# Peptides against a protein of PDB entry 4ASU, part 158

Target 1, 270 residues: chain A of PDB entry 4ASU
Amino acid sequence: ATLKDITRRLKSIKNIQKITKSMKMVAAAKYARAERELKPARVYGVGSLALYEKADIKTPEDKKKHLIIGVSSDRGLCGAIHSSVAKQMKSEAANLAAAGKEVKIIGVGDKIRSILHRTHSDQFLVTFKEVGRRPPTFGDASVIALELLNSGYEFDEGSIIFNRFRSVISYKTEEKPIFSLDTISSAESMSIYDDIDADVLRNYQEYSLANIIYYSLKESTTSEQSARMTAMDNASKNASEMIDKLTLTFNRTRQAVITKELIEIISGAA
Target 2, 83 residues: chain B of PDB entry 4ASU
Amino acid sequence: FTFASPTQVFFNSANVRQVDVPTQTGAFGILAAHVPTLQVLRPGLVVVHAEDGTTSKYFVSSGSVTVNADSSVQLLAEEAVTL

## One batch from the design tools (peptide; made by RFdiffusion4, then SolubleMPNN)

Design b2_p18_5_s4 (from b2_p18_5, 16 letters changed)
Fold by OpenDDE base, seed 4:
Structure b2_p18_5_s4 (fold): chain B 270 residues (1-270), chain C 83 residues (1-83), chain A 18 residues (1-18)
Amino acid sequence: as target 1 above (270 residues)
Amino acid sequence: as target 2 above (83 residues)
Amino acid sequence: LEERIKRNEELLKKFLSL
């Protein structure tokens, strides 16, 4: 490589490093906000899931329609955030298919579709785009919930798969159940809940779905921003190391050029 | 007793004496050992009676309330404000 | 802008994979 080539590469990497540092700062700010907003969202979401845990809702084996909702975003550069969700979605889909279930997939965020489209295109019902530009709101979750309910796919049971935030350095891909109105209405364990009107239960389930989606979005967002922050930090460090290596190469190459020129001068070669 | 909105937590696994909730079917009081039920909130007043005798009032929008067999209660409002 | 973002993402991916 010529000195010019090395210099150009150095300049390019330095620019990348500036970008990654800036992105790190942006991710850090978004993470801090997301983490703060996750606290109440977690209480809210866990509260919504409490019914399913306490009632131990079971889907009959004869019920074959299963919905998988993968929660992620449209934005890359966040490590394994998207691939982790997609991996679990694939695993779940395969397991359900092996159990004789019909599986349909919903992607929240375009990245899931990007990963799964080739292998699971026929199973996709809908993909929600424009996820991750702004912090998710309950309104956003409600829109998603409504769209799911209106999708025309009458699932019996579902799985919402998302990254649960643990810490700034850790997330875990988790699955939470989603049940159809029919499944809940038919669950024996629900018999302890007195005189629930069908309309009430329907409305309750609509809220529940929105609540769970909202929760999942908040967990996912926090995990994503944290992972992005880490990824950008790592990128910045890698850039720094590469700059150092290239600088060394530049210096060596420069010395070699000088030496060559001196030899040419001494040898009388023009 | 858990009472939260998506953005704010008012009570988290707290022990309360009574919670009055506005539901679509009517307002009812949730007492200790209330029978399990699921209800949907209507916009209205929530009144929380703490064990210490403190009464707190909240305005809530839509949402849900769950009373479980274990006497745990989840009051989840889309929006809620202290009054 | 989207193309720029995509190009930058690809560059970053290449860079991160190094």
Scores: peptide ipSAE 0.022, ipTM 0.869, DockQ to the pose 0.014
Fold by OpenDDE base, seed 1:
Structure b2_p18_5_s4 (fold): chain B 270 residues (1-270), chain C 83 residues (1-83), chain A 18 residues (1-18)
Amino acid sequence: as target 1 above (270 residues)
Amino acid sequence: as target 2 above (83 residues)
Amino acid sequence: LEERIKRNEELLKKFLSL
């Protein structure tokens, strides 16, 4: 490589390093907010799941329609955040298909669609775009829930798959159940709840769906921003190492060029 | 007893004496060891009676309340404010 | 800053994939 080529590459990598450092700072600010907002959201979301966990709602084996909701975002450069969700979605879809279930998919965030488009395009009902630019609100979750309810897809049971935040250096992809009104209404375990009006149960199910989606979005956002900070830090370190290597190469190449020029001068070939 | 909104937690796995809730079918008091029930909230007043005799009042917009067989209670409101 | 980051996302993606 010529000195000019090395210099150009050095300049490019230095510019990338500046961008990755800036992105790290932006991700850090978003993470700090997301983590703060996750604390109440987790209590709220876990509270919403409590009925389904305690009632042990089961879907009859003859019921075949299953919905998978994958939760991530539109934004890249966050390590394995999207691929982790997609991997679990693929595994779940394969297991359900092997059990003779009909599987449909909803993607929250465009990255899920991007990863699964080739293999699962026919199973997608809808993809929600414009996810991850702003912190998710309960209103955003309500819109997603409403769109699902209005989709006309009559699922029996569903799975919501998202990254649960553990720490600044750790997340875990998890699955939580979603149940249709019919599944909840027909569950034997619900018989202990006396005098539940059908309209009350419908309203509860719709509200619960929004709650679980909201919770998943908050967990996903916190995990994503944390992972992005780590990814940008790693990228900045990798850029630094590459700059050091290229600088050494530049110095060696410069000395070689000088030596060559001196030899050409001495030999009269210049 | 858990009482939370999407953005704020008021009670997290707390022991309380009684919670009065505004439901669509009417306001009722949830006592310790209340029978399992599921209701949706209407806009109105929530009153929490703590074991120490303190009473806290809240306004809620909408939401749900569940009383489970294990006597756990989840009060979830879309919006809630301390009064 | 966010706009600049978005414009360079493709370049960064290539760099991070190396």
Scores: peptide ipSAE 0.021, ipTM 0.864, DockQ to the pose 0.015
Fold by OpenDDE base, seed 2:
Structure b2_p18_5_s4 (fold): chain B 270 residues (1-270), chain C 83 residues (1-83), chain A 18 residues (1-18)
Amino acid sequence: as target 1 above (270 residues)
Amino acid sequence: as target 2 above (83 residues)
Amino acid sequence: LEERIKRNEELLKKFLSL
């Protein structure tokens, strides 16, 4: 490579390093906010899921309609965040299909659609875009819940798949159940909850759906920002190492050029 | 007893004597060992009676309350403020 | 400019896959 080529590469990588460092700082700020907002959201979301865990709601085997909600975002450059969710969605969809279930998919965030559209296009009901530009609000979750309720797809059971935040360096893709109103109403384990009005149960279930979606969005956002921060840190380190290597190559090449020029001067071959 | 909104936690797995909640059908008190029930909240006052005799008041906009067979209670409000 | 942006995105993807 010529000195000019090496210099061009050095300039390019230095620019990339500046971008990755800037993106790291942005991700760090978003992570700090997301982590702070996740604390109450987790208590809230876990509280909403408590009924399903305690009531041990079972879907009858004859029920065949299953909804998968994958939760992620529109934004890339966050390691395996999107692929992890998509992988689990694929696995769940395959398992359900093998069990003779009808599977429909909702994607929260465009990245899920980008990964799964070619192989699962016929199973998609809707994809929600514009996810990840701002921190998710309960209003955003309510909009998603409303669209699901208005989709006309009468699922029996569903799965919401999202990345749960563990630490700044760790997340885990998890699945939580969602149930239709009919499944909840017909569940034998719900018999202990006496004198529940049908309208009350409907309202409760709609609210619970929004709660679970909100919770999943908060977990996903925190995981994503943390993963992006880590990815940008790694990219910055890799850029630094490459700059060092290219700088050494530049210095060696420069010395070789100087030596060649000196030899040409001494030999009179110039 | 857990009482939270999407943005704030008021009680997390706390022991309380009584919680008064505003439901669509009216206000009712949740005592220790209340029968399992599900209700939705209307805008109104939540009153938490602690075991030490302290009383805390909250305004809630909407939400749900769950009383489970294990006597655990989840009070979830869309918006809640301490009064 | 678009080619430069695309090249930078490709390079960034390459750095993230490492």
Scores: peptide ipSAE 0.007, ipTM 0.853, DockQ to the pose 0.012
Fold by OpenDDE base, seed 3:
Structure b2_p18_5_s4 (fold): chain B 270 residues (1-270), chain C 83 residues (1-83), chain A 18 residues (1-18)
Amino acid sequence: as target 1 above (270 residues)
Amino acid sequence: as target 2 above (83 residues)
Amino acid sequence: LEERIKRNEELLKKFLSL
């Protein structure tokens, strides 16, 4: 490589390093906010899921319609955040198909569609875009819930797949159940909640769906920002190492050029 | 007893004596060891009676309340403010 | 800021894919 080529590459990598450092700071700020907002959201979301855990709701085996909601975002550069969700979605879809179930998919965030569109395009009901620019609100979750409810797909049970935040260095892809009104109403374990008005139960379930979606969005966002911060830190370190290597190469190449020029001068061949 | 909105937690696994909730069905008082039930909230006042004798009032816009067989209660409000 | 972030993301995708 010529000195010019090395210099150009050095300049490019230095610029990339500036970008990655800037993105790290942005991700750090978003992470700090997301973590603060996750605290109440987790209490809220776990509170909404408490019924399903305590009632141990089971879907009859003869019921075949299953919904998968994958929660991610539109933005890249966050490590394995999107691929982890997509991998679990694929695994779940394959297992359900092998069990003879009909599977439909909702993607929250364009990255889910981007990963799954070639293999699962026919299973997608809807994909929500513009996810990840702003912190998710309960209103956003409500829109997703309403779209699902209005989709006309009469699922029996479903799963919402998202990355649960553990720490700044750790997330785990998890699945939480979604149940249809009919499945909840027919569940034997719900008998202890007898005398609930059908309209009340419907309203309750619609609200619960929004709650679970909201919770998943908050977990996903926190995990994503943390992962992005880490990814940008790693990219900045990799850029630094490459700058060091290229700087050494530049210095060696420069010395070689100087030596060559000196030899040409001394030999009179120039 | 857990009482939270999407953005704020008021009670997290607390022991309370009684919670009065604005339900659509008219069942407003949730006592300790209440029978399992599910209700939806209408806009109104939530009153929490703590074991220490303190009473806290909240306005809620909407939401749900769940009383489980284990006497755990989840009060979830879309919006809630302390009064 | 958003446009700058998007441009940066595209540049980084190229860099991280190398």
Scores: peptide ipSAE 0.015, ipTM 0.858, DockQ to the pose 0.016

Design b2_p18_6_s1 (from b2_p18_6, 9 letters changed)
Fold by OpenDDE base, seed 1:
Structure b2_p18_6_s1 (fold): chain B 270 residues (1-270), chain C 83 residues (1-83), chain A 18 residues (1-18)
Amino acid sequence: as target 1 above (270 residues)
Amino acid sequence: as target 2 above (83 residues)
Amino acid sequence: MEEALKKFQEKLAELAAK
């Protein structure tokens, strides 16, 4: 490689490093906010799931329509965040199909669709785009919930798949159940809940769905920002190492060029 | 007893004496060993009576309240403010 | 939900004005 080539490459990598460092800082700021906002969101979301856990709501085996909601974002450069969700979605879809279930998919964030479009395009109901630029709000979750409920797809049971935040360096892809109004209303375990009006139950289910979606979005966002921060840090470190290596190569090459020039001068071959 | 909004937690698995909630079917008090029920919140006042006799008031928007068979309660408001 | 939120905001405004 010529000195010019090395210099060009150095410049390019240095620019990349600047970008990755900047992105790291942005991700760090977003992470810090997301983590703060996740604390109440987790209590809120877990609280919403409590009914399903305590009532042990089960979908009858004859019910075949299953909805998978994958939660991620539109934004890349966050490690395995999207692929992890997609992998679990694929696994779940395959398991459900093997069990004779009909599977439909909703993607929250365009990246899910980007990963699954080729293999699962026919199963997609809708993909929600413009996810991840701003922190998710309950309003956003409500919109998604309403869109789902108004989609006309009458699922019996569903799974919401998202990355649960563990720590700045760790997330886990998890699944939580969602149930249709009909499934909830028909569940034997719900008989212990006194005189639940159908309208009340419908409204309750709407809130429950919104709550769970909101929770999943908050978990996902926090996980994503932490993963992005880590990814950008790693990229910055890798760039630094490459800069060091190229700098050494540059210095060696420069010395070689100088030596060659000196030899040419001494030999009179100039 | 858990009482939270999407943005704030007021009670997290706390023991309380009574919680008065505004529901679409009417305001009712949740006591210890209340029968399991599901309700939807209407905008109104939530009153939490702590075991120590202290009373806290909150204004809530819409949401849900769940009373489980194990006497656990989840009060989940879309918005809530301390009064 | 949207209607409920609107009502909530209206009530909050009323309470703040008192």
Scores: peptide ipSAE 0.036, ipTM 0.852, DockQ to the pose 0.056
Fold by OpenDDE base, seed 2:
Structure b2_p18_6_s1 (fold): chain B 270 residues (1-270), chain C 83 residues (1-83), chain A 18 residues (1-18)
Amino acid sequence: as target 1 above (270 residues)
Amino acid sequence: as target 2 above (83 residues)
Amino acid sequence: MEEALKKFQEKLAELAAK
């Protein structure tokens, strides 16, 4: 490589390093906000899921319609965040299909569709786009919940798949159940609950779904920003190492050129 | 007893004497060992009676309340403010 | 910018594997 080539490459990598450092700082700021907002959201979301755990809601085996909701975002450069969710969605879809269930998929965030489009296009009901530019709000979750409930697709049970935040360096892809109104209303375990008006139960289920979606969005966002911060940090370090290597190569090449020029001067072969 | 909004936690697995909640079906008082039920919140006042005799008041918008068989209660409001 | 960064990450990964 000529000195010119090395210099050009150095300039390019230095510029990329500046970009990755800047992106790291942006991700760090978004992470810090997301983590703060996740604390109450987790209590709220876990509280909403408590009914399903305590009531031990079961879907009869004769019921065949299953909905999978994958939660991620539209934005890349966050490591394995999207692929982890998609992998679990694929696994769940395959297991359900093997059990003779009908599976439909909803993607929250465009990245899920991008990954699964080729293999699961026929199973997609809807993809919610414009996820991840701003922090998710309860309003956003409510819109998703209402659109799902009004989609005309009747499901018996479902699974919401998202990345749960553990720490700045760790997340885990998890699954939580969702149930249709009919499944909840017909569940034997619900008989212990006092006489519940059908309209009350419907409204309750709408809130429950919105709550779970909101929770999943908050977990996903925190996980994503943390993963992006880490990815950008790693990219910046890798760029630094490459700059160091290229700088050494530049210095060696420069020395060789100077030595050659000196020899040419001394030999009169210039 | 858990009482939270999406953005704020007021009570987290706390032991309380009584919680009065505004539901769409009317006034609802949650006592110890209340029968399991599901209700939807209407805008109104929530009053939490602590075991020490202190009372706290909150204004809530919409949401849900769950009383489980294990006597756990989840009050989940879309919006809530301390009064 | 995001595409350029993705290409760069891919190139960095290729260079790290060599």
Scores: peptide ipSAE 0.024, ipTM 0.859, DockQ to the pose 0.011
Fold by OpenDDE base, seed 3:
Structure b2_p18_6_s1 (fold): chain B 270 residues (1-270), chain C 83 residues (1-83), chain A 18 residues (1-18)
Amino acid sequence: as target 1 above (270 residues)
Amino acid sequence: as target 2 above (83 residues)
Amino acid sequence: MEEALKKFQEKLAELAAK
């Protein structure tokens, strides 16, 4: 490589490093906010799931319509956040298909669609875009929930797949169940809940779905910002190492060029 | 007893004496041995009676309340404010 | 910009894996 080539590469990497450092700071700020907002959201979301856990709601095996909701965002540069969700979605879809179930997919965030479009395009019902620019609100979750309920797809059971936040350095892709109104209403375990009006149960389910979606969005957002911060930090470090290596190469090459020029001067003067 | 909104936690697995909730079917008092039920909240007053005799009041917009067989209660309001 | 950064990250990952 010529000195010019090395210099050009150095300049490029330095510019990238500046960008990655800036992105790290932005991600850090968003992470700090997301983590604060996740605390109440987790209590709220876990509270919403309590019924399904305690009542042990099960979908009959003869029911074949399954909905997979993958939760991520539109934003890249966050490590394995999107691929992790997509991987689990693929695995779940394959398992359900092998069990003879009909599977439909909903993507929350454009990245899910981007990853799964080629292999699962026919299974997609809808993709929600414009996710991840702003912190998710309960209103956002309610809109998604309403759209799902109005999609015309009469699922029996579903799975919401998202990244649960563990720590600044760790997330785990998890699945939580969602149930249709019919599945909840027909569940034998619900018999202990006496005198539930059908309209009440419908409204309750709508809230439950919105609550779970909201929870998943908050977990996903926190995980994503943390992962982005880490990814940008790693990119910045890798850039630094590359700069150091290229700088050494530049210095060596410069010395070699000088030596060659001196030899040429000496040999040409002879 | 858990009482939370999406943005705030008021009670998290707390022991309370009684919770009065505004439901679509009417005002309901939840006691420790209340039968399992699912209800939807209407806008109104939530009153939490603590074991120490203190009473806390909240206004809720909407949401759900679950009373489980194990006497656990989840009061999940879309919006809630301390009064 | 994001695409360029993605390509760069991919290249960096490839270089780190070597």
Scores: peptide ipSAE 0.026, ipTM 0.866, DockQ to the pose 0.012
Fold by OpenDDE base, seed 4:
Structure b2_p18_6_s1 (fold): chain B 270 residues (1-270), chain C 83 residues (1-83), chain A 18 residues (1-18)
Amino acid sequence: as target 1 above (270 residues)
Amino acid sequence: as target 2 above (83 residues)
Amino acid sequence: MEEALKKFQEKLAELAAK
């Protein structure tokens, strides 16, 4: 490689390193915020899911319509955040299909669609774009919930798949159940709950859906920012190592060029 | 008893004497061993009566309240403020 | 939800004005 080639490569890698360092800092700031906002969101979301756990709501086997909601974002450079969700969505979709279920998919974030479009395009109901630029709000979750409820797809049961935050270095892709109003209202386990007005139950279910979506978005966002921070740190370190190696190569090559030029001058061959 | 909004937790698995909640069908008090129920919140006053006799007041927008068979309660408000 | 939010804001404003 010529000195010019090495210099060009060094410049390129140094620029990449600057970008990755900057992105790391941005991700770190967003992570810190997301983690703070996740604390109440987790209590809120887990509280919403408590009914489903305590009531042990089961969907009858004869009910065949299943909705999968994958939660991620539009934003890349965050390691396996999107692929982990997509992988679990694929697995779940395959398992449900094998069980004779009809599967439809909602993607929260464009990355889910990008990964699954080729293989699951016909199963997609809707993809929500412009996710991840700003911290998710309950309003955002409500919009998603409303759009889902208004989609016209009458699912019996659903699965929301998202990355649950564990620590700055760890997340786990998890699944939580979503039930249709009809499934909840018809569940035998719900008989212990006093005669619930149908309108009340509908509204309750709407909130429950919004709540779980909000929770999933907060978990996903926190996981994503932490993963991005880690990915950018790793990229910056890798760039640093490459810069060091190339710098050594540059210095060696420079000395060789100088030596060659000196020899040519001394020999009169120039 | 759990009482939270998306952005704030007021009570997390706490023991309380009574919680008064505003629902679409009216306000009701949740006591120990209240029958399981699901309700939707209307904008209004939540009053939490602690075991020590202290009373806390909150204003909530909308949301849900769940009373389970195990006497656990989840009060989830879209917005809530301490009064 | 939107109507509930509006009512909440209105009531909150009323409480703040007392």
Scores: peptide ipSAE 0.039, ipTM 0.855, DockQ to the pose 0.056

